# Designs tried in a protein design run: peptides against a protein of PDB entry 3HUF. Part 59

Target 1, 320 residues: chain A of PDB entry 3HUF
Amino acid sequence: MWIIEAEGDILKGKSRILFPGTYIVGRNVSDDSSHIQVISKSISKRHARFTILTPSEKDYFTGGPCEFEVKDLDTKFGTKVNEKVVGQNGDSYKEKDLKIQLGKCPFTINAYWRSMCIQFDNPEMLSQWASNLNLLGIPTGLRDSDATTHFVMNRQAGSSITVGTMYAFLKKTVIIDDSYLQYLSTVKESVIEDASLMPDALECFKNIIKNNDQFPSSPEDCINSLEGFSCAMLNTSSESHHLLELLGLRISTFMSLGDIDKELISKTDFVVLNNAVYDSEKISFPEGIFCLTIEQLWKIIIERNSRELISKEIERLKYA

## One batch from the design tools (peptide; aimed at target 1 K45 K104)

Design b2_p25_8_s3 (made by RFdiffusion4, then SolubleMPNN; its pose is not in this set)
Fold by OpenDDE base, seed 4:
Structure b2_p25_8_s3 (fold): chain B 320 residues (1-320), chain A 25 residues (1-25)
Amino acid sequence: as target 1 above (320 residues)
Amino acid sequence: KEEEEKKKEEKKKKEEKELEEGEKE
């Protein structure tokens, strides 16, 4: 989301979040959801219009800012952004840092982008929340992205956590839930005067982890915990592959269970399968290899003695 | 009372003129 602050107390020493929308900026406007009062004699009554666009799909993958449009409102001395005069029709900016000069004001408005990108685990929740979050200037999506800062956990009571949730945890994204999304939606007005009033997701995350025994104490306890082991996996989701990489596994990929030959078995400690393949093909598993699901692997990984547990299972099935 | 109102009006005119000059600077 965009945050503005200014030098010389021209914004009354306050930092303000600018959500997607249009703002009239000037000396003789009252601070509200569509106006930014700037306190300077050198600034026109109505000086500029700021327009922040909603996030694009590209912004979700790049962590780039919402487009920031600046238009001068026919002022005598114009408006500058990053030392460049704003064009007569207005200009649009995608830089993460904007130095905005209104007329001859010696103090500048500094706009900076704070990245917040929310990944959803399921399309239904994305469909429910995307509009509201986009109106907060928060990019949203389903696919894995290096720009993701937060991950919405699908809470199904009594179900195992998803691979997406496991991976989100290990890649150190902040896991959140519907309660946090609801809170974000309600505080929009309170953060107009003080950007520091933006709700902290870390409390929500701590509560999720504390109340769910399916999480380890930290991502660091699991990262590289299986270093030195080798697995084979069916060419499935990218998230599954990345999850296994974060565990420190050497990964081989195969296209079908029929591709698991004696050579692969000799080089592989275990085979990771998705639930559908595991349940359908459990009768036809190759002899002499340990096959498990990602969810079964996760249950081993969260244990303090994960390396010993997995070694015992490998030995049990190699000699069976 | 009249002198206080005149001073308020002069102050308001001066502030308004400083505002108009400041919009012109």
Scores: peptide ipSAE 0.042, ipTM 0.526, DockQ to the pose 0.261
OpenDDE base, seeds 1, 2, 3, 5: peptide ipSAE 0.036, 0.040, 0.038, 0.042; ipTM 0.634, 0.596, 0.660, 0.586

## One batch from the design tools (peptide; aimed at target 1 S44)

Design b2_p26_1 (made by RFdiffusion4)
Pose (drawn by RFdiffusion4):
Structure b2_p26_1 (pose): chain A 301 residues (1-255, 262-274, 288-320), chain P 26 residues (1-26)
Amino acid sequence: MWIIEAEGDILKGKSRILFPGTYIVGRNVSDDSSHIQVISKSISKRHARFTILTPSEKDYFTGGPCEFEVKDLDTKFGTKVNEKVVGQNGDSYKEKDLKIQLGKCPFTINAYWRSMCIQFDNPEMLSQWASNLNLLGIPTGLRDSDATTHFVMNRQAGSSITVGTMYAFLKKTVIIDDSYLQYLSTVKESVIEDASLMPDALECFKNIIKNNDQFPSSPEDCINSLEGFSCAMLNTSSESHHLLELLGLRISTFMKELISKTDFVVLNGIFCLTIEQLWKIIIERNSRELISKEIERLKYA
Amino acid sequence: EVDEFDELPEEERKELAEETREELEE
């Protein structure tokens, strides 16, 4: 999401999260959901228009920012963005850091993008919540992405967690649920400062894994718990390969050396396991000679 | 100065702002 703050006291020492939509910025305007007051001698009463476009699907995958546009409102002393004078018809920016000078004001309004892309585990969940989050400047999606910062697991209806959840836990993504989304549905009309929504997501994540038999204590104890082992799978997607890599496994992808060298086969007279079955063992027992002894029992037998 | 400028008609402010943009681009 986009945030602005400034040096000096031109924004009253406060920062602000800017959602998609349009803002009028100037010396004689009041801070509300669509205006930003910036007090300095050289800033016109109504000085600039900031327009932030809603996110595209591509931004969920690239981590790119919502397009940020600035128009100078025919002012006495002009508007610059990253030292470039804003011409008539305005300019649009897809960089993540913008230094915006209004008039001759010695202090710049500093706009920066904070990464936040939310992956859903369920298509019906994505369809229900996507428009809400997009209006906040938060890209969403279902497929795996390297720009994902949060993952929404389904209601853990007293049942096993999905592979998407296990994978998000291992790559140190923040796992959130419906209750955090309900909080996000509160905030569009609000004027709130930088990092206002992020800590609640971490609190939600920390609460989710507490007293939960689908999770261990941390991603750290899960990572490299099966080091020394090896495995094989059919047309492994790079995500499942990375998931198995994070468990410390050696992997052989196939389309007498696929059988005796390889301890087990991971699926979707050889011995086979699902990742769902592998997760049950990855949690269960204690040590390296115990949590990887139940997996060593399933191999010999 | 800025208050006097903001009280001008829209067409005069547009012409002066154009000149200001050209000077700033130099």

Design b2_p26_1_s1 (made by RFdiffusion4, then SolubleMPNN; from b2_p26_1, 8 letters changed)
Fold by OpenDDE base, seed 4:
Structure b2_p26_1_s1 (fold): chain B 320 residues (1-320), chain A 26 residues (1-26)
Amino acid sequence: as target 1 above (320 residues)
Amino acid sequence: EVDEYDALPEEERKKFAKKVREELEK
């Protein structure tokens, strides 16, 4: 989201979140959802128009800012952004930091981009929330992105956490739920005067972890916990692959269980399957190899003695 | 006027800001 601050108390010493939309900026406007009052005698009554666009799909992957358009409202001394005069038709900016000078005012409005990108585990939830979140200047998506800061966990009471949730946790993404999204959708008015009133996602995350025993105490408890082990991965998602990498596993990817010969079994500690393949192929598993799902592996990983547990399972099946 | 205001101490600018707010809230 865009946050503005200003020098010289021209924004009354407060930080403000700017959501996508159009703002008239000037001395003689009242602060609301479409106006930014700037208090200086050097600033015109109506000085500039700020237009913040909704996030693009690219912004979800890059963590880049919503496009920031600035137009001078035919003022005597113009408007500058990063010491460059704004063109007559306005200019658009994709920089994460903007110093906006209105007329001859010696104090600048400092706009900075605070990255917030929300990944969804479920396409239905994305479809439900994407529009509202985009109107908050929050890029959203389903796919893994290095720019993701938050991950929406689907609340199904009594269900196991998804691979996406597991991976999000290990990637140190802040896990949130629909309750947090609902709260975000309602905060728009309160943050006009004070950007600090933005809901803290970490509190939501702490509550999720506290109330769900399927999470370890920290990602660090699981990261590289299986270092030195080797697995074969069959027909799993890209998220599953990345999850296994974060566990410190050496991974071999195969298309079929039939690709696993005796030589490969000798070099592989266990085989990781998705649920569909695991359930369908239980009868056809290669002899002498430990086959499990990501969810089954996760149940082992969250235990304090995960390495000992996995070793025992491997030994049991190799020598059986 | 503009140059004189910009040269004012922070406290005087704050007072002006307060006054402008009070005028717009009326």
Scores: peptide ipSAE 0.215, ipTM 0.789, DockQ to the pose 0.031
OpenDDE base, seeds 1, 2, 3, 5: peptide ipSAE 0.025, 0.000, 0.011, 0.021; ipTM 0.554, 0.212, 0.343, 0.427; seed 2 fails the geometry check

Design b2_p26_1_s2 (made by RFdiffusion4, then SolubleMPNN; from b2_p26_1, 10 letters changed)
Fold by OpenDDE base, seed 3:
Structure b2_p26_1_s2 (fold): chain B 320 residues (1-320), chain A 26 residues (1-26)
Amino acid sequence: as target 1 above (320 residues)
Amino acid sequence: EVDEYDSLPEEVRRKEAAKVREELEK
């Protein structure tokens, strides 16, 4: 989201969140959802127009800001952004930091982008929330992104957490739920004068972990916990691969169970399969190798003695 | 200074603002 602040009390010492929309900026406007009052004698009554666009799909992957447009409203001393005069028709900016100078005011409005990108685990939840979140200037998507800051876990009572949730946790993404999204949807008016009134996602995350036994206490408990072990997996999911890498596993990829030969078995401690392959091909598993799902692996790695547990299971099958 | 300018007709302000932009670009 865009946040503005200024020195010299020209914003009355307040920080504001700017959501997608249009704002008139000037000395003689009242602070509301479409106006930003700036207190300086050198600033026009109506000085500039700020327009913030909704996020693009590209912004979700890059963590880039919503496009910020500035137009001078025919003021006596003009408007500058990053020391450059704003053109007659206005200019658009994609920089994460903007220094906006209104006329001869010695103090600038500093606009900075606070990255928030929300990944969803399922398309249904994305469909429900994407529009509202985009109106808050929050990019949303389903695919993994290096720019992802938050991950929405689906509340399915009694179901195991998904691979997406596991990976989001290990990469230190803040896991949130629908309750947090609902809270976000209500804060739009309250944050006009105080950007600190944004709901604490970390508190939501702590509560999720505390109340769900499927999570370890921290990502650090699982990261590299299986260092020194080797696995083989089907080359089907990038998230699954990245998850196994974060566990410290050496990973070999194969295209079919038929590619698992004696040589691969000799170099591999266990085979990781998706649920569909595990269930359909269980009868055709190679002898002498431990096959498990990512979900079954997760149940092992969240235990404090995960290395001992997995070693025992590997040994059971080597001597069987 | 600014208050006097802000009281000028829109057409006058538009012309003056154009001059100011040209001066600030130099």
Scores: peptide ipSAE 0.530, ipTM 0.954, DockQ to the pose 0.953
OpenDDE base, seeds 1, 2, 4, 5: peptide ipSAE 0.528, 0.516, 0.529, 0.450; ipTM 0.953, 0.950, 0.953, 0.934

Design b2_p26_1_s3 (made by RFdiffusion4, then SolubleMPNN; from b2_p26_1 with E7S A17S E18K E19K T20V E26K)
Fold by OpenDDE base, seed 4:
Structure b2_p26_1_s3 (fold): chain B 320 residues (1-320), chain A 26 residues (1-26)
Amino acid sequence: as target 1 above (320 residues)
Amino acid sequence: EVDEFDSLPEEERKELSKKVREELEK
């Protein structure tokens, strides 16, 4: 989200979040959802127009800011952004830090991008929330992104956490739920006066972890916890692969269970399967190899003695 | 100074603003 602050109390000592939308900026406007009052005798009554666009799909992957358009409203001394005069037709900016000078005002409006990028595990939830979140200037998507800051966990009471949730946790993404999204949707009015009133997702995350025994104490407890072990997996999910990598596993990929030969068995400690394949092929698993799902692996990995547990399972099946 | 400018007709403001921008871009 865009946050503005200013020197010399020209914004009355307050920071403000700018959501996607259009703002008239000037001395003789009243602060509201479409106006930014700036207190200076050097600023025109109506000085500039700020237009913040909704996030692009690219912004979800890059963590880039919503496009920030600035237009001077035919003022005496113009408007500058990062010491450059705004053109007659206005200019658009994608920099994460903007110093906006209105006329000869000695104090600048400083706009900075606070990255918030929300990944969804469930397409239905994305469909439900994407529009509202985009109107808050928050990029949203389903696919893994290095720019993701938050991950929406689907609340199905009594269900195992998804691979996406597991991976998000290990990647140190802040896991949130629909309650946090609802809260975000309500803050639009309160944050006009004070950007510090934005809800902290960390409290939501702490509560999720506390209330769900499927999470380890920390990502660090699981990262590289299976270093030295080797697995084979079906090349079905990138998230699954990345999850296993974060566990410190050496990973071999195969396309079919029929590709699991004696050589592969000799080089791998266990085979990781998706639930569908595990359930359908359970009777036809190759002899002498430990096959498990990611969810089964996760149940082991969250235990304090995960390495010992895995070792015991491997031994049990190799010598059976 | 700004208040006087803001009181000018729109066309005059546009012309003066243009001149100032052109000067600042040099």
Scores: peptide ipSAE 0.403, ipTM 0.912, DockQ to the pose 0.838
OpenDDE base, seeds 1, 2, 3, 5: peptide ipSAE 0.371, 0.000, 0.374, 0.308; ipTM 0.915, 0.280, 0.908, 0.896

Design b2_p26_1_s4 (made by RFdiffusion4, then SolubleMPNN; from b2_p26_1, 11 letters changed)
Fold by OpenDDE base, seed 3:
Structure b2_p26_1_s4 (fold): chain B 320 residues (1-320), chain A 26 residues (1-26)
Amino acid sequence: as target 1 above (320 residues)
Amino acid sequence: DVDEYDSLPEEERRKESAKVREELEK
């Protein structure tokens, strides 16, 4: 989201969130969803127009800002952005920091991008929420991205958390739920005067962890917890691979269970399978190797004695 | 100064603003 602030009390000492939309900026306008009042005798009654575009798909992957357009409204002394005069037809900016000078005002409006990118675990929830979140200037998607800041967990009663949720937790993404999204949808008008009135996602996250025994106390409890162990996995999911890497595992990949030969078994402590392969091939598992699903592995790694538990399971099958 | 300028007709403001922009771009 774009946030604006300024020195010299020209924004009345307040920070404001700018959502996608159009704003008239000037001395003689009243603060609302389409107007930004600036308090200076050096600023025109109607000085500039700011237009913030909705996020692009690319912004989800880059964490880049919504495009920020500035137009001068035929003022006496013009408008500058980053010390450059705004052109006659207006200019568009993709920088994360904008220093906006209105005429000869000695104080600038400082616009900065606060990155918020929301990943969804399922396409149905994305379809439901994407439009509303984009109107808040929040890029959304399904795929993993280094720019993701938040992850929407699905509330399915009685189901295990997904691999996506596990990975989001370990990479220190803030896990949120539908209740937080609902709360976000209500704040658009309240943040006009005070950007601090945005709901705290960390409080939502704390509540999710507290109320769900499928989470460890912290990501740090699980990161590198299986350092020194080796696994083999089917080359299917990037998220699964990254999850196992964050556990500190040495990973070998295979294309089929038939590729798990005596040599691979000798170098591998256990085999990680997806649920479909585990259920279909359980009768054909290689002898002398521990096979488990990611969900079964997760149940082990969230325990305080995870290394002991995994070692015991490996030994049990090695001597069977 | 600014208040006086803002009281000018729109066409005059457009012309004066264009001149100032050209000067600031030099």
Scores: peptide ipSAE 0.466, ipTM 0.940, DockQ to the pose 0.897
OpenDDE base, seeds 1, 2, 4, 5: peptide ipSAE 0.466, 0.446, 0.465, 0.460; ipTM 0.940, 0.934, 0.940, 0.938

Design b2_p26_2_s1 (made by RFdiffusion4, then SolubleMPNN; its pose is not in this set)
Fold by OpenDDE base, seed 4:
Structure b2_p26_2_s1 (fold): chain B 320 residues (1-320), chain A 26 residues (1-26)
Amino acid sequence: as target 1 above (320 residues)
Amino acid sequence: SAAEKKLKEQIKKEEEEAKKENEEEK
């Protein structure tokens, strides 16, 4: 989201979130969803227009800012952004930091981008929330991204957490739910005068983790917990691969169960499969190797003695 | 929405009024 603040009390000492939309900026406007009052005699009554665009798909992957347009309203002394005069037709900016000078005002409006990118695990939830979140200047998507700051947990009552949720947790992404999204959607007007009133997702996250026994106490309890073990996985999911890497596993990939030869078995402690392959191919599992799902692996990893549990399962199947 | 369209029209009108005001102050 874009946040503005200013020197010399020209914004009355307040920080403001600029959501996607258009704002008339000047000395003689009243602060509302479309106006930004700036207190200076050196600023025109209506001096500039700011337009924040909705996030692009690229912004979800890069964590880049919503495009910021500035137009001078034909003022005597113009408008500058990063010491450059704004062009007659207006200019668009993708920099994360903007110093906006209105006319001869000695104080600048400082605009800075606070990255917030929400990944969804469920396409139906994305379809439901994307429009509202984009109107808050929040990029949204389904794919894994290094720019993701928040992850929407798919709550199915009585189901295991998804691989996406497991990976989001280990990546230290803030896990949120629909209750947080609902709250976030209602605060738009309350943050006009004070950007600090933006709801903290960490409280939602703490409540999710505390109330769900499928989470360890901390990501650090699981990160590198299986260091020294080797696994093989079907080359199906990047998130699954990255999850196993975060556990400290040495990973071999294969394309089919038929590629699991005696050499691979000799180098591999266990095979990780998705649920569909595990259920369909259970009869065709190679002898002498431990095969499990990611969800079964997760149930072991969240235990304090995960290394001992894995070792026992490997031994049990080597001698069966 | 009809509300969004109305808002865009109001903002556009205000921009045009602001430009006239600022040309008179030059």
Scores: peptide ipSAE 0.358, ipTM 0.890, DockQ to the pose 0.851
OpenDDE base, seeds 1, 2, 3, 5: peptide ipSAE 0.354, 0.346, 0.349, 0.349; ipTM 0.888, 0.884, 0.886, 0.886

Design b2_p26_2_s2 (made by RFdiffusion4, then SolubleMPNN; its pose is not in this set)
Fold by OpenDDE base, seed 1:
Structure b2_p26_2_s2 (fold): chain B 320 residues (1-320), chain A 26 residues (1-26)
Amino acid sequence: as target 1 above (320 residues)
Amino acid sequence: SKEEEELKKKIEEEEKKAKEENEKEK
């Protein structure tokens, strides 16, 4: 999201979120969803137009800012952004920091990009919320991204957490739910005057972790917890691979259960399968190897004695 | 498209008003 601040009292000492939309900026406007009052005698009554575009798909992957357009409204002294005069037709900016000088005002409006990028685990939830979040200047998507700051957990009552949720947790992404998204939607009007009124997602995250026994106390409890063990997995998802890497596992990949030969068994402590393969192929599992789902593995790794539990299961199945 | 056109029209009207006000201050 874009946030504006200014030195002195020209913005009344307040920070403001600029959601996607158009704003007339000047001395003689009233603060609302389309106007930004700037208190200076050196500023025209209606000095500039700011237009914030909705996030692009690229912005989701890069964590880049929504495009910021500035147009001078034919003022006597013009408008500058980062010491450069704004062109007659306006200019567009993708920099994360903008110093906007209105006319001869000695104080600048400082616009800065606050990174917030929300990944969804479920396409139906993305479809439901993407439009509203994009109107907040928040990029959204389904795919893993290094720019992701928040992850929306799919709450199905009584279901295990998804691989996406597990991975988001281990990546130290702030896990949120639909309740937080609802809350964000309600505060949109209130944060116009004060950007500090933006709700903290960290509180939602803490509540999710506290109230769900499927989460360890911290990602650090699980990261490298299985260092020294080796697994094999189907070459199905990058997220599953990255999850197992974060556990400190040595990973071998295979294309089918038929590729699990004696050599692979000799080098592998266990095989990790997705639920569909586990359920369909459980009758055809190779002898002498421990096969489990990612969800079954997760139930072990959240325990304090995860290494001992894994070792016991490996031993039990090697001698069965 | 219709909402975008209405928004665009509203922006153009606001810009026009602003320019007319600024021209009177010159």
Scores: peptide ipSAE 0.131, ipTM 0.749, DockQ to the pose 0.871
OpenDDE base, seeds 2, 3, 4, 5: peptide ipSAE 0.116, 0.123, 0.127, 0.123; ipTM 0.735, 0.741, 0.744, 0.743

Design b2_p26_2_s3 (made by RFdiffusion4, then SolubleMPNN; its pose is not in this set)
Fold by OpenDDE base, seed 3:
Structure b2_p26_2_s3 (fold): chain B 320 residues (1-320), chain A 26 residues (1-26)
Amino acid sequence: as target 1 above (320 residues)
Amino acid sequence: DEEKEREEKKIKEEEEKAKKENKEEK
């Protein structure tokens, strides 16, 4: 989201969130959803137009800001952004930090991008929430992204957490639920005066982790917990690979179970399969190797004695 | 969509008024 603050008292000492939309900026406007009052004798009554665009798909992957358009309203002394005069037709900016000077005002409006990028694990939830979140200037998507700050967990009662949720947790993404999204939907009007009124997602996350036994106490309990073990990975997602890497596993990727020979079995501690392959090929598993799903592995990893548990399962099959 | 178009129209009208006022204050 874009946040504006200013030097001196020209924004009345307040920070403000700028959601996607258009704002008339000037000395003689009243603060509302479409106006930003700036208190200076050097600023025109209506000085500039700010337009914040909705996030692009690219912004979801890059963590880039919503496009910020600035137009001078034919003022005597113009408008500058990052010490450059705004062009006659307006200019668009993708920098994360904008120093906006209105006329000869000695104080600048500082606009900065606070990254908030929400990944969804479920396409139905994305379809439900994406429009509303984009109108808050929040990029949304389904695919893994290095720009992801938050991850939406679907509340399915009695289901195991998904690989996406497991990976989001281990990469220290803030896991949120639909209750937080509902709360975000209410903030659009309340945060006009104070950007600090943005709801704390970390409290939502703490509550999710505390109330769900499928999570360890911290990501640090699982990161590198299987260091020194090796696995073969078959027909898994990119998130599955990254998850196994975060566990500290040495990973070999194979195309089929037929690639697993006696030499590989001697060097590999276990084979990780997706659910579809596990269910379809269970009868064709190589002898003398431990095969499991990521969900089965996760159930071991969340235990305090995960290394002992996995070692016992490996030993059981090597000596059987 | 209609509400957004109405808001955009209102802002454009305000922008044009502002430009006129700023020319007169010169």
Scores: peptide ipSAE 0.416, ipTM 0.899, DockQ to the pose 0.887
OpenDDE base, seeds 1, 2, 4, 5: peptide ipSAE 0.414, 0.410, 0.413, 0.414; ipTM 0.897, 0.895, 0.897, 0.897

Design b2_p26_2_s4 (made by RFdiffusion4, then SolubleMPNN; its pose is not in this set)
Fold by OpenDDE base, seed 1:
Structure b2_p26_2_s4 (fold): chain B 320 residues (1-320), chain A 26 residues (1-26)
Amino acid sequence: as target 1 above (320 residues)
Amino acid sequence: SSAKEKEEKKIKEEEEEAKKENKEEK
């Protein structure tokens, strides 16, 4: 989200979130959803227009800011952004930090981008929330992204956490739920005067982790916990592969169970399968190899003695 | 006209008024 602050109390010592939309900026406007009051004698009554665009799909993958347009309202002394005079038709900015000088005001408005990108685990929740979150200047998507800051867990009561949720946890993404999204939706009016009123997702995350026994105490308890072990994985999902990498596993990939030969078995401690393949093929698994699902692996990994548990299962099948 | 379109129209009108005022102050 865009946040503005200013020097010399020209914003009354307040920080403000700028959501996607248009703002008239000047000395003689009243702060509201479409106006930003700036207190300086050197600023015109209505000096500039700021327009923040909704996030693009690209912004979800890059963590880049919503496009920030600045237009001078034909003022005597113009407007500058990053020491450059704004053009007559306005200019658009994609920089994460903007120093906006209104006329001859010696104090700048500092606009900075606070990165927030929300990944959803399921398309239904994305479809429900994307429009509202985009109107908050929050990029949203389903695909994994290095720019992802938050992950929306699906609250199916009594279901195991998904691979997406497991991976989001291990990559230290802040896991949130629908309750946090509801809270975010309500703050839009309250944060106009004080950007600090933005709800902290970390408290929501802590509560999710604390109240759900399917999570370990920390990602650090699981990251590299299986270092030194080797697995083979059916080419299923990129998230599954990345999850296994974060566990410190050496990963071999195969396309079919028929590719599991004696050589692969000799180099592999266990095979990771998706649920569909595991359930369909469990009768036809090669002898002497430990096959499990990611969910079964997760249940072992969340235990404090995960390495011992895995070792015992590997040994059990070598001697069976 | 949606509520959004009415707001966008109002902002545009205010922008044009502001430009006029600022030209008269030059």
Scores: peptide ipSAE 0.450, ipTM 0.907, DockQ to the pose 0.838
OpenDDE base, seeds 2, 3, 4, 5: peptide ipSAE 0.441, 0.447, 0.441, 0.441; ipTM 0.905, 0.907, 0.905, 0.905

